Peptides against a protein of PDB entry 6TME. Designs and how they scored, part 48

Target 1, 324 residues: chain A of PDB entry 6TME
Amino acid sequence: NRLKRAYIALQAWKKAFYSDPFNTAANWVGPDVCSYKGVFCAPALDDPSVLVVAGIDLNHADIAGYLPPELGLLTDVALFHVNSNRFCGVIPKSLSKLTLMYEFDVSNNRFVGPFPTVALSWPSLKFLDIRYNDFEGKLPPEIFDKDLDAIFLNNNRFESTIPETIGKSTASVVTFAHNKFSGCIPKTIGQMKNLNEIVFIGNNLSGCLPNEIGSLNNVTVFDASSNGFVGSLPSTLSGLANVEQMDFSYNKFTGFVTDNICKLPKLSNFTFSYNFFNGEAQSCVPGSSQEKQFDDTSNCLQNRPNQKSAKECLPVVSRPVDCS
Target 2, 324 residues: chain A of PDB entry 6TME as posed
Amino acid sequence: NRLKRAYIALQAWKKAFYSDPFNTAANWVGPDVCSYKGVFCAPALDDPSVLVVAGIDLNHADIFGYLPPELGLLTDVALFHVNSNRFCGVIPKSLSKLTLMYEFDVSNNRFVGPFPTVALSWPSLKFLDIRYNDFEGKLPPEIFDKDLDAIFLNNNRFESTIPETIGKSTASVVTFAHNKFSGCIPKTIGQMKNLNEIVFIGNNLSGCLPNEIGSLNNVTVFDASSNGFVGSLPSTLSGLANVEQMDFSYNKFTGFVTDNICKLPKLSNFTFSYNFFNGEAQSCVPGSSQEKQFDDTSNCLQNRPNQKSAKECLPVVSRPVDCS

## One batch from the design tools (peptide; aimed at target 1 D57 D76)

Design b2_p20_5 (made by RFdiffusion4)
Pose (drawn by RFdiffusion4):
Structure b2_p20_5 (pose): chain A 324 residues (1-324), chain P 20 residues (1-20)
Amino acid sequence: as target 2 above (324 residues)
Amino acid sequence: SESEFEEWISNLKESMSEQK
């Protein structure tokens, strides 16, 4: 009996609810699982006459608990939204039985430990949001082999390198912000198709920017701030025909900021503050344009306010890194 | 088919929105 399997799974889950501030599971009684709050039923994909539990949505319920293995019984679920709860521990391996999983959002919870690799087992997965947890360790490179449209990894404790496989991703949005990733951005980044937004804010990345970034002609947001990148901005960045938000602040970049970048057509907010740039095109000057917003604070620019001292600048400015 | 599956997901999301 199909809905009985859903009943068992939801009752096993309620048993694991230690605190439910909004009494969200108060009506989780009896066999009519489709009436349970946060449970969403629909016709079976292969038979419209059969009723199935197809979605779970407990966004913002602030429930402290854990996900028991019995949730593996919800074999028809394709939508799983539990943003802003207090679900702790790990994602049960049994969730690999949820073969219709399409959108999985466990953002802003208390999950911990290694990347939830059960997500790699779902053939229809399109949306994966694990941001704002305590996941850590290496990132499974094979994650970028899945045909994910969106990958939100920000605000975890992931470490080590960006996988070389990133160029295989078909994602329209990828976030790595606020982890402990290290090393260089891979040269394969130029092969990412469909990419519109990529956010690296606040990691430990370094090396020069790969010139292959210039191939991302559909990117609207490129934010590499608060890392440790060195070298000059690649002249290939003129290929970012669609970039609207570009932020390289808080790095160790040196050299010139040219109008090759500052005059990009759709560029409206270009922040390059807190680097070691010693020259900038007039069109790159903040306050100079009514359409474009720039920020050059704390660089090594003559005749500009709030720059780094000449004492701090000359050692770095006179020793540019050979991107080789 | 994949198209049918995408439509099914859309319908499910619409129904969920109406109930909320």

Design b2_p20_5_s1 (made by RFdiffusion4, then SolubleMPNN; from b2_p20_5, 8 letters changed)
Fold by OpenDDE base, seed 5:
Structure b2_p20_5_s1 (fold): chain B 324 residues (1-324), chain A 20 residues (1-20)
Amino acid sequence: as target 1 above (324 residues)
Amino acid sequence: SEKEFEEWIKKLKEEIEKRK
């Protein structure tokens, strides 16, 4: 009996709660699991005459606890939304039994350990949100082999390089922000055919930006701020026909910010502050456009306010990194 | 089928939103 298994799982989970400040699980009593707050039933895919637990939504419940292995008994769950709680520990490997998993949102919790590789086992997964946790270690390359629509990894403790397999991703949104990723952005990034938004904010990424970024025709948000990128902005960025928000601030970029970038047709905001740019086109100057917002603060620009001192600029500008 | 699954998911999402 599927509902019986669900009952076992949910009762085990309730037992694993350390704190339930909103008494979310107060009604988690008795065999009628479909009446449990945050538990949603639906007719089973394989047998419409049978009700199964198909969704969990405990978002914003502020529950403290952990995910017990018995959650693996919720084999019909396709939507698992438990964000903004205080769940700790690791994601149970037993969740591999949830073969219908479609959206997995455990964001804003206190999960630890390596990347939850159990997510790789879900064949139908489209949405993965593990942001704002304490996941650590390497990002498995296989994550980008999956046909995901969205991948949220930001605000964790991930290290190592970004996998070359990123180019295989079909995701429209990918966030790497506020981790400890290092190395270069893979050249394969240009192969992300469905990418709309990518965020690299606040990592230890370095090197030159790959020219292949310019192949991201559908990207609307590109944020690479607060890293260690060097060199000039690729001229191929002129190919970002749909970019609206672009941020390269707080890096070590040098060179000239060109008209071809600042005149991108959909560009709304372009922030390139806190770098070592030594020139910019007139079209890049803040206030030059009514439709676009620019920030050129703290560069090495002449005749612009709030720039770095010559002392700060000279050592860097005089030794530009050749990205060719 | 994949289409049926997506429809199933859609209905489930609607139910979740309705009860919230």
Scores: peptide ipSAE 0.646, ipTM 0.959, DockQ to the pose 0.961
OpenDDE base, seeds 1, 2, 3, 4: peptide ipSAE 0.634, 0.614, 0.607, 0.638; ipTM 0.957, 0.957, 0.956, 0.958

Design b2_p20_5_s2 (made by RFdiffusion4, then SolubleMPNN; from b2_p20_5, 10 letters changed)
Fold by OpenDDE base, seed 5:
Structure b2_p20_5_s2 (fold): chain B 324 residues (1-324), chain A 20 residues (1-20)
Amino acid sequence: as target 1 above (324 residues)
Amino acid sequence: SMEEFEKWIEELKKKIEEEK
């Protein structure tokens, strides 16, 4: 009996709660699991006459606890939303039995350990949100082989290069922000056909931006701020026909910010502050447009306010990194 | 089918939203 298995799983989970400030699991009593708060039943896909636990939504419950292995008994769960809790420990490998998993949101918790490779086992997964946790180690390249719509990895402890397989991703949104990713952005990034938003904020990324970024025609948000990028902005960025928000601030970029970038047709905000740019086109000057916002603060620009001193600029500007 | 599955998911999502 699938509901009996669900009962076992949910009771094991309730037992794994250390704190339930809102008494969310107070009604988790008895065999009628479909009446449990945050538990959602639906007719089974294989047998519409049978009710199964198909969804869990415990978002914003502030529950402290862990995910017990018995959660693997929830074999019919396709939506697992438990964000904004205080769950700790690791994601159980037993969740590999949840073959219908479609959306997995464990964001804003206290999960630890390596990337939850169990997520790679779910054939139908479209949404993966593991942001705001303490996941660590390497990002498995296989994550980008998945047919995901969204991948949220930000605010973790991931330490690795970005896999070259990123170009295989069909995701519209990918976040790497606030991790410890290092190395260069792979050139394969330009192959991300469905990409709308990509965020690299606050990592240890370095090197030159790949020219292939300019192939991201559908990108509306591109944020590479707070890294160690060097060299000039690729001229191919003129190809970002749909970019609205672009941020390259807090890097080590040099060279000239061109008209071709600042005149991008959909560009709303372009922040390139806190770099070592030594020139900008008039179209890049803050206040030059009513429709676009620019920030050129703390560069090596002449005749602009709030720039770096010559002492700070000269050592960097005089030795530009060649990205060719 | 995948289409049936997606429909099932959408119905489930709707149910979840209605209970909020």
Scores: peptide ipSAE 0.682, ipTM 0.964, DockQ to the pose 0.936
OpenDDE base, seeds 1, 2, 3, 4: peptide ipSAE 0.673, 0.642, 0.634, 0.678; ipTM 0.963, 0.961, 0.959, 0.964

Design b2_p20_5_s3 (made by RFdiffusion4, then SolubleMPNN; from b2_p20_5, 12 letters changed)
Fold by OpenDDE base, seed 5:
Structure b2_p20_5_s3 (fold): chain B 324 residues (1-324), chain A 20 residues (1-20)
Amino acid sequence: as target 1 above (324 residues)
Amino acid sequence: SMADFEAWLEALKKAIEERK
C-alpha cells in the first residue's frame, strides 16, 4: 500500500517533468519504485517488514518541471535532495504529510512564492537549503524555533526584517546573503550558541551592529558586507575568539578600527574596505602581519593609499552616528 | 526512538552514497 502510494506520487512527478536531459526518469516505469533512479527505499521505521520510499536524490539532474501535490503521498521520505535542477512553481503544502523529513534541499532551482511554510511543519527537520531560488516575502519567525543545524536562505528575494527569534536558533550555519532583508540585526543574535558561520552579504540591512555580536564565541565566519550599516564597530567584537573570516566592506561604518579587533587570535582575513573609517590601529594596516590579511581600501584614512576624497568623507565623518 | 531514527537515517545516507 505504501509503495503503491509512492508509485502514484512518482508517476505524477514524472508527468510533471518538462525536460529530463539526462533521462533520469527513463527507468521510472512499473511498480518497482525502489529501482527508480534517484529513489531510495528502506525498511519502514514502524514496520521493518515493509519497504518504503525513504529518500529522493535528484541532485544535478537538470530536470525542468514542478513538484505536484501527489508528492505528499511519499509519507516516509526523510531525505529530499533535488538541488541543481530547473523545478519551478511552489513547494506543495501536501508535503506536510512527510513527517519524517530530515534534510530538505531544493537549492538552485526556480521555485517562487513565499517562504515554504510547509517546512515548518516537519518536526524532525535538521537541514534546510532553499538557496538560489526566487522565494520572496517575509521570513517566518518560526524558522528559528526549529532545531536546525543549517539554514541556507541566500540568493532569493526575501524582504523585511530578520526575525528576533534568530537568537533561538541552534544552527551552526545561517546564510541570508543576496536577498532584500532590511532593518537592523536583532540584538538576540548573541544568543545563537552554536553559530559558526553567518552571512548577511548583499542585503539592505542598516543601523548599528549590535554589541551582542561579540557573544558569538564559536563564530568562524562573519560577513556583513554590502549593506547599509552605520556607526562604529562594536568594541565587543574583541570577544570573537574564533573568528577567522570577517567582512564589513561596502557599508557606511565610521570611527576607528581598533587593535582589539585586528589582533583577534584566529583572525585570518578582515576586510573593512569601502566604508568611512577615519582611523585604524597599526595592527589593522594591510601588510602589517604575515598571518592576517587586511583590506582598508576606500575609507577616510590618512596616509593610506586608495582612500576616499575629503569631499566624500567630510560629510559623513563629521556627523558620526551614535550607536549608544 | 530517536536513536533508531538516527541509525535508520545513517543507513539511508550510506545507501544513497553507495548507489551514486
Scores: peptide ipSAE 0.484, ipTM 0.920, DockQ to the pose 0.940
OpenDDE base, seeds 1, 2, 3, 4: peptide ipSAE 0.472, 0.474, 0.474, 0.469; ipTM 0.915, 0.917, 0.918, 0.914

Design b2_p20_5_s4 (made by RFdiffusion4, then SolubleMPNN; from b2_p20_5, 10 letters changed)
Fold by OpenDDE base, seed 4:
Structure b2_p20_5_s4 (fold): chain B 324 residues (1-324), chain A 20 residues (1-20)
Amino acid sequence: as target 1 above (324 residues)
Amino acid sequence: SMEEFEEWLKELKEKIAKEK
């Protein structure tokens, strides 16, 4: 009996709760698991006459605990939303049995360990949110081979380079922000044809921006702030026809910020502050447009306020990194 | 089918949304 298995799983999970401040699991008593708060039943796909646990939504329950291996008995769960809790430990490998997994949201918890590779085993996964945890180590390249709509990795402890397989991703939204990613952005990034939003904020990324970024025609948000990027902005950024929000602040960029970038047709906000740019087009000057907001603060610009001193600028500007 | 799965998911999402 599938509901019996679900009962075993849910009771095991209840036992794995250390704290349930909202008494979310207070009604998790008895065999009627479909009445459990945050448990959602539906007719089974293989047999409409059978009810199965199809969804879990414990978002914002502030539950402290862990995910026991018995959760692997919830084989019919397609939606697993447990964000904004205090779950700790690792994601159980037993969840590989949840072959219908479509949306997996464990964001804003206290999960630790490596990337939950069990997520790679789910053939139908479309949404992966593991942000605001303590996941660490390398990002498996295979994550981008998945047909995901969204990949939220931000605010973790991931390290190493961004896999070159990123170009295979069909995701519209990808966040890398606030990790420990290093190295260059892969040139394959330009192959992300469905990309709307990508965020690299607050990593250890370095090198030149790849020219292939300019191929991201559908990107509306591109944030590469708070990294170690060097060189000039690629001229190919003029290809970002749909970019609305662009942030390159807090890097080590040099060179000239061109009209071709600042005149992007949908650009509403362009922040390039806290770099070493030594020139900007008039179209890039803050206040030059009513429709666009620019921030050129703390660069090496002449005749602009709030710029770096010549002493700070000269060592960097005199040794431009050639990205060609 | 994928279509049946999507419909099933839609209904499930709606059910979840109503109880929030």
Scores: peptide ipSAE 0.587, ipTM 0.948, DockQ to the pose 0.919
OpenDDE base, seeds 1, 2, 3, 5: peptide ipSAE 0.586, 0.574, 0.567, 0.584; ipTM 0.947, 0.947, 0.946, 0.948

Design b2_p20_6 (made by RFdiffusion4)
Pose (drawn by RFdiffusion4):
Structure b2_p20_6 (pose): chain A 324 residues (1-324), chain P 20 residues (1-20)
Amino acid sequence: as target 2 above (324 residues)
Amino acid sequence: SAHREALDKKRTEYREERLS
């Protein structure tokens, strides 16, 4: 009995609810699971006459609990939204039985430990949001082999390198912000198709920017701020024909900012503050344009306000890194 | 942003179809 399996799974889950501030599971009684709050039923994909539990949505319920293995019984679920709860512990391996999983959002919870690799087992997975948890350790490179449209990893404790496989991703949006990733951005980044937004804010990345970034001609947001990148901006960045937001602030970049970048057509907000740039094109000057917003604070630029001292600048400015 | 709106639209559409 199909809905009975859903009943057992939801009752096993209610048992694990230690605190439900909004009494969200108050009506989770009896066998009519489709009437349970946050449970969404629909016709079976292969038979419109059969009723199935196809979605779970408890966004913002602030429920403290954990996900028991019995949730593996919800075999028809394709939508799972639990943003802003207090679900703790790990994602049960049994969730590999949810073979129709399409969008999985466990953002802003209390999940911990290694990357939830059960997500790699779902053949129809398109949206994976694990941001704002305590996941840690290495990132499974094979994640970028799945045909994910969106990958949100920000605000965890992930470490080590960006996988070389990133160029295989078909994602339109990828966030790595606020982890402890280290090393260089892979040269394969130029092979990412469909990429519109990529956010690296606040990691421990270094090395020079790969010239292959310039191949991302559909990117509208490129944010590499608050890392440790060195070298000059690659001249290939003129290929970012669609970039609208570009932020390289808080790095160790040196050299010139040219109009090759500052005159990009759709570029509206270009922040390169807190680096070691010793020259900038006139079109790159903040306050100079009514359409474009620039920020050059704390660089090594003559005749500009709030720059680094000459004392701090000369050691770094006179020893540029050979990107080789 | 436009691409975000499109992404949300795609998600909404799939959800509506899956629950209808």

Design b2_p20_6_s1 (made by RFdiffusion4, then SolubleMPNN; from b2_p20_6, 11 letters changed)
Fold by OpenDDE base, seed 3:
Structure b2_p20_6_s1 (fold): chain B 324 residues (1-324), chain A 20 residues (1-20)
Amino acid sequence: as target 1 above (324 residues)
Amino acid sequence: MSFQEKLEKKRKEREEKLLS
């Protein structure tokens, strides 16, 4: 009976395909759904003698279509990977019935609408990848209440502020890049106990960087480039003992780039170009180290190449934002 | 790790949890 429901769901999905260039669903015929390309069966947890559809892998199939509500009949699915297709529309609310969902990857598609709140209903979800779509609106604060290992939100149309609940996240990797997020980075960011990589690239974020960033001891990648951040870099950044890649380029930062930042023990690449910094320590100068790469291009530094003109610098440097 | 291996790993983890 469970495989019969799966058959209904998969046939409805096949019907929802507009284009299948690689004929991925060509063998999606007949009741033996476990033989379908991209469909993976496993013994049911409640009865090992019964086979159920436990996984879908249609990655890189270039399929055009939508997700029909009948997919809610796939109640035993734990892994749902359909990235790099041309699926459109919204994520069906009927997927709330997939209570075993563990990994959900719909990245690189053409999904639209608000954040798929159905993802919040899955109690055991650990991996969420919705990047490279056209999702829009506010990010639900509840996303960070979930025990996720990774949260990929980049390259969408999300707006508004980053929720204060971010500090509750247990994720090791979080990407906000290339959205329309605005406002300040929440001070609660320092409470992200498992964070290794966080990316804010290409948003409308502004204000001062919170001092609490320095509490992110496990961070290896911190990228805040291409935003509207102002003020000086927090002195507490000296606490980033494990940071390897750091990027603050294309902002409106001012002040002095200190030794305490440039001499971070694991730092490999530090890019602070295209800002309004008016000084840097010798340890920050490109070429000063064989082990570290720096880029100080297009700042307000004296005696350095490729800097902004005095005309461009003076209005900003003379009126530094006080973050205290 | 292949998709199949990931699926089997998750199943095993859940099975062990149910037996505990």
Scores: peptide ipSAE 0.473, ipTM 0.918, DockQ to the pose 0.097
OpenDDE base, seeds 1, 2, 4, 5: peptide ipSAE 0.454, 0.448, 0.468, 0.424; ipTM 0.906, 0.905, 0.915, 0.899

Design b2_p20_6_s2 (made by RFdiffusion4, then SolubleMPNN; from b2_p20_6, 9 letters changed)
Fold by OpenDDE base, seed 2:
Structure b2_p20_6_s2 (fold): chain B 324 residues (1-324), chain A 20 residues (1-20)
Amino acid sequence: as target 1 above (324 residues)
Amino acid sequence: SSFQEELQKKREEFREKLLS
């Protein structure tokens, strides 16, 4: 019965293919769905004697088409990987019936519409990758209430602010890069206890960096480049004991880049170029260390090469933003 | 196939988590 439902779903999906360049679905014929290319069967959790469709892997198949509502019949699927295709349309609401969903990867497709809220209905979801699509609108704050290990949102059309609920996230990796997020980074960010990597690159974020960033003890990658951040770097950044890659380039930061930041014990690369910093500690100077790489290009630093002109610096440096 | 084996491994890990 379960495999029969799966057959209906998979045949409906095959009919929804506009193009299958690698003939991935060529063998999607007949009732033996477990033999289908990209279909994985396993014993059911509730009855080990029953074989069910537990996973889909169509990664890199370059398939053009859409996801039909009949996919909701794949109620035993826990792994759904269909990245690097040309699927379009919206994520069907009928996928709410896939209550065992564990990993959902629809990245590198042509999906549109708002955030797929159906992902919020999956109680056991651990991995969500929707990057490189055309999802738009606001990010639901509830996404960070999920016990996710990774959240990939980059390269979409999301707007509005980063939800305050971000601090509730247990994810080790979160990407916001290349969207249209605006506003400040929430102060609750410091509560992300498992965070290793966070990327904000290429948004419309602004304001001062919250001091609470310094509480991210496990973070190894912090990229806030290509935004509209202002003010000085928080002194609390000295608390980033495990940071290896840090990028604040292409913002509107001012002030002095201090020793306590540049001497972070695990720091390998620190890029703070294309800002309006008017001073840096000797430890921040490019070439000062064999173990650390720095880039101070295009700031307002004295006695350094490739800096902004006085004409460009003066209007900004003379009116520093007070973040205190 | 190799991907099926990988999925099976992940499925097993998931199963163990649910049973724990």
Scores: peptide ipSAE 0.034, ipTM 0.714, DockQ to the pose 0.094
OpenDDE base, seeds 1, 3, 4, 5: peptide ipSAE 0.026, 0.028, 0.030, 0.026; ipTM 0.654, 0.718, 0.697, 0.627; seed 1 fails the geometry check

Design b2_p20_6_s3 (made by RFdiffusion4, then SolubleMPNN; from b2_p20_6, 10 letters changed)
Fold by OpenDDE base, seed 3:
Order: structure tokens, then sequence, then C-alpha cells
Structure b2_p20_6_s3 (fold): chain B 324 residues (1-324), chain A 20 residues (1-20)
């Protein structure tokens, strides 16, 4: 039966543990898998009279080991949360059999290899968290075809460009931070109809910001800091009616920071430090508002403290990038 | 559906843990 298969899977997993410092799996003995610590059972979808393993929660267990192929026998699992462990290796392709997967969190582990494409096979997946691992290579464009609520990719080794399919995403939160993504932000970004938070921190992104960012009416957090962006800030940023946190620091932006941006109605924090801006509106000056916080440090602004030298500014400011 | 209710309950619990 289903619980027998679950027993086989869980015992195989226990055998795959190299270290269990909190003895989390100490009670993983016997056929009663529903009593196992971190294992949660529920009535099956197709037969409410049958109890099945529906969820795994081993968060913060500091377990060292790997995910064995036998985990594919947990066909009724919808919630899989094993963050903050020391699991290594790759995500088994046998997990494709877990067709009810709804939330998958393997963050803060030691997983390696390419993007776990098995996640793309789960038709009902709504939450994907693979951050703080060592995943590498290209991001499959199909990830954004899925109806996900959240996509956490930060702190990995992903490279290449951000897929243009990003505009198809229905996610409210997407993080790309601290990877090796390169190229431009796709213009299709403006089509992300449900986006609330997007973070690009600490990549190798470049080029001009697309004007279409201004179409993100529901975005509250937009962080593009620590990249290689150039040119002026798009005037269309005035359309970000709900943005609260905005960070463009540590880039190569030039031009004038306009009043229309700094007076955004919900703006709380706006950081544009460590760029090459050569002017700012009075509304952008730090201390000009009690309701908003600004940081204009290390730009090319006149009559402002802590700015770059003329020697540093002139080569960049005199040759502005045309983003048209 | 009973499973859906249980799933939502567990989801809430897991979300709370994720945020802690």
Amino acid sequence: as target 1 above (324 residues)
Amino acid sequence: MKFQEELEKKRKEFREKLLS
C-alpha cells in the first residue's frame, strides 16, 4: 500500500544520512511512518479513508546526507520542506513521480549541479525555494511558464541571461540575487502582472533598465543593486505607484535623478549610491523628507558630501550611454 | 474536501516556520 511505499522511501532516506546531530530520525523505526518526526500524514485525495504521507518538514535539522532515488515512492507528498540542512548531491529525477508537489523548499543546503528540472514536471507547484545552494548553469525558461507564487533562486551559481519568459510569470516574489546572471533585464518584465518583490542584487547584469519596469504597478520592492547597469533611470519609473523599497546602488548609472522618482507616493527607501549620477532633484536629497530615506553617496553630484572625484567622474559622465 | 483543508493547515504551519 501507499504507507508501505513511504516506509521504504523513508528508511532509504535515513540510510542516506551521514549525520543527524539532533537525532531527528531517531524515531524513524517501524511501519508507522505517520509517527515519524517531520513526517505528516493526511487523507488521500482520491480516497479519504486512506492515510498517506502528505508532507515532510525537516527544516533546521542540520542533517548531512543526500536524497536517494527511493524518495520517488513518496507519491502523495505535496509539501517538502528540508531547508537549513547539509544535504548534498543532486535532486533525484525520481521525484517526478510526486505529481502532487505544491511547495518545494530545499534552501540552505549543499545541492549541486544544474537547475533541478524535475521541478518543472510538477503540474501543481506553487512555491519553489532553492536558494543558498550550489546550483549552476542556465535557468530554464520554462520555470516562468509555471503558475508559481514565489521563486527563490538567490545565492547559487546560476549564470547566463534571464529568460524572456519572465514576463509570463505569475509570481509575487522572485529573487535572482547573488548569482552570476548576465545580460539585460528582459523588456517582458513589465508583463509580470502579480509581481510584488523582485531582487537582482549582486549579479553581472548590464545594459539599460527597460522602460517596461514602469508597468509594474504592484511592485513594492525593486532591488537592482550591485550590477553593471548603465544609462539613465527610465522616466517610466514614475509609474511605480506602490514601490516602497528601491535600490540602484553599486551600478554605473548616469544622468539626473528626477523629482518624479523621488516623490513616488509609497516610496520609503531609495538608495542610488555608488553610481555616476551628475544631478538630483531637491526631493532626492537625503534629509529632505521625514517620511523617505535617500542615499546619494559616491556619485558625481555637485555640492554634496562623499562624492567621487572629478578624475573618477569625468570619463564616465562625459560619455553617457544612450538607452534609446 | 478534507485533504484540501489539511493541506491548507499544514501549508500555514510550514509558512510560519519559513518566516521564523
Scores: peptide ipSAE 0.109, ipTM 0.782, DockQ to the pose 0.102
OpenDDE base, seeds 1, 2, 4, 5: peptide ipSAE 0.031, 0.027, 0.025, 0.057; ipTM 0.740, 0.666, 0.689, 0.747

Design b2_p20_6_s4 (made by RFdiffusion4, then SolubleMPNN; from b2_p20_6, 11 letters changed)
Fold by OpenDDE base, seed 2:
Structure b2_p20_6_s4 (fold): chain B 324 residues (1-324), chain A 20 residues (1-20)
Amino acid sequence: as target 1 above (324 residues)
Amino acid sequence: SDFQKKLQQKREEFRKKRLS
């Protein structure tokens, strides 16, 4: 019965293919769905004597098409990986029936519409990758209430502010890069105890960086480049004991880059170029260390090469933003 | 395949969780 349902689902999906350049679904014929390329069967969890479709792997198949609602019949699927295809349309709400979903990877496709809220209905979801699509609108705050190991949202069309619930996330990796997020980074960010990597690149974020960033003791990668951040770097950044890669480039930061930041023990690369910093500690100077790489290009620094003109600097430096 | 191995591992984890 379960395999019959799977057959219906998979045949509906095959019919929804517009193009299959590698003939991935060429063998998707007949009732033996477990022999289908990219379809993986396993014994059912409730009855080991019953074989069910437990996983889909169509990564890198370059398939054009859409996800039909009949995919909701694949109720035993725990891993759904269909990245690097040309699937379009929306994620079907019928996928809410896939209660065993553990990893959902639809990255690098042509999906559109709002955030796929069906992902929030999966109680056991640990991995969510929806990057490199055309998802739009607001990010549901509830995403960070889920016990996810990784959240990949980058390269979409998401708008509005980052939810304050971000502090509840247990994810080790979160990417917001290349969206249209605006507003400030929530102060609750410091509560992300398991965070290793966070990327904000290429959004419309603004305001001062919250001091609470310094509480991210496990973070190894922090990239806030290409935004509209203002003010001085928080002194609490000295608390980033494990940061290896840090990028604040292409913002509107002002003030002094302190010794405490540049001497972080695990720091390998620190880029703060294309801002309006008017001073830096000697430890921040590019070439000062063999173990650390710095980039101070295009700031308002004295006696450094490749800096902004006085004309460009004066209007900004003379009106520092108070982040207090 | 690597995918199959991962799938088997995760399903086993689920099985154990259901039995607990």
Scores: peptide ipSAE 0.409, ipTM 0.908, DockQ to the pose 0.091
OpenDDE base, seeds 1, 3, 4, 5: peptide ipSAE 0.035, 0.032, 0.031, 0.034; ipTM 0.759, 0.745, 0.744, 0.752; seed 5 fails the geometry check

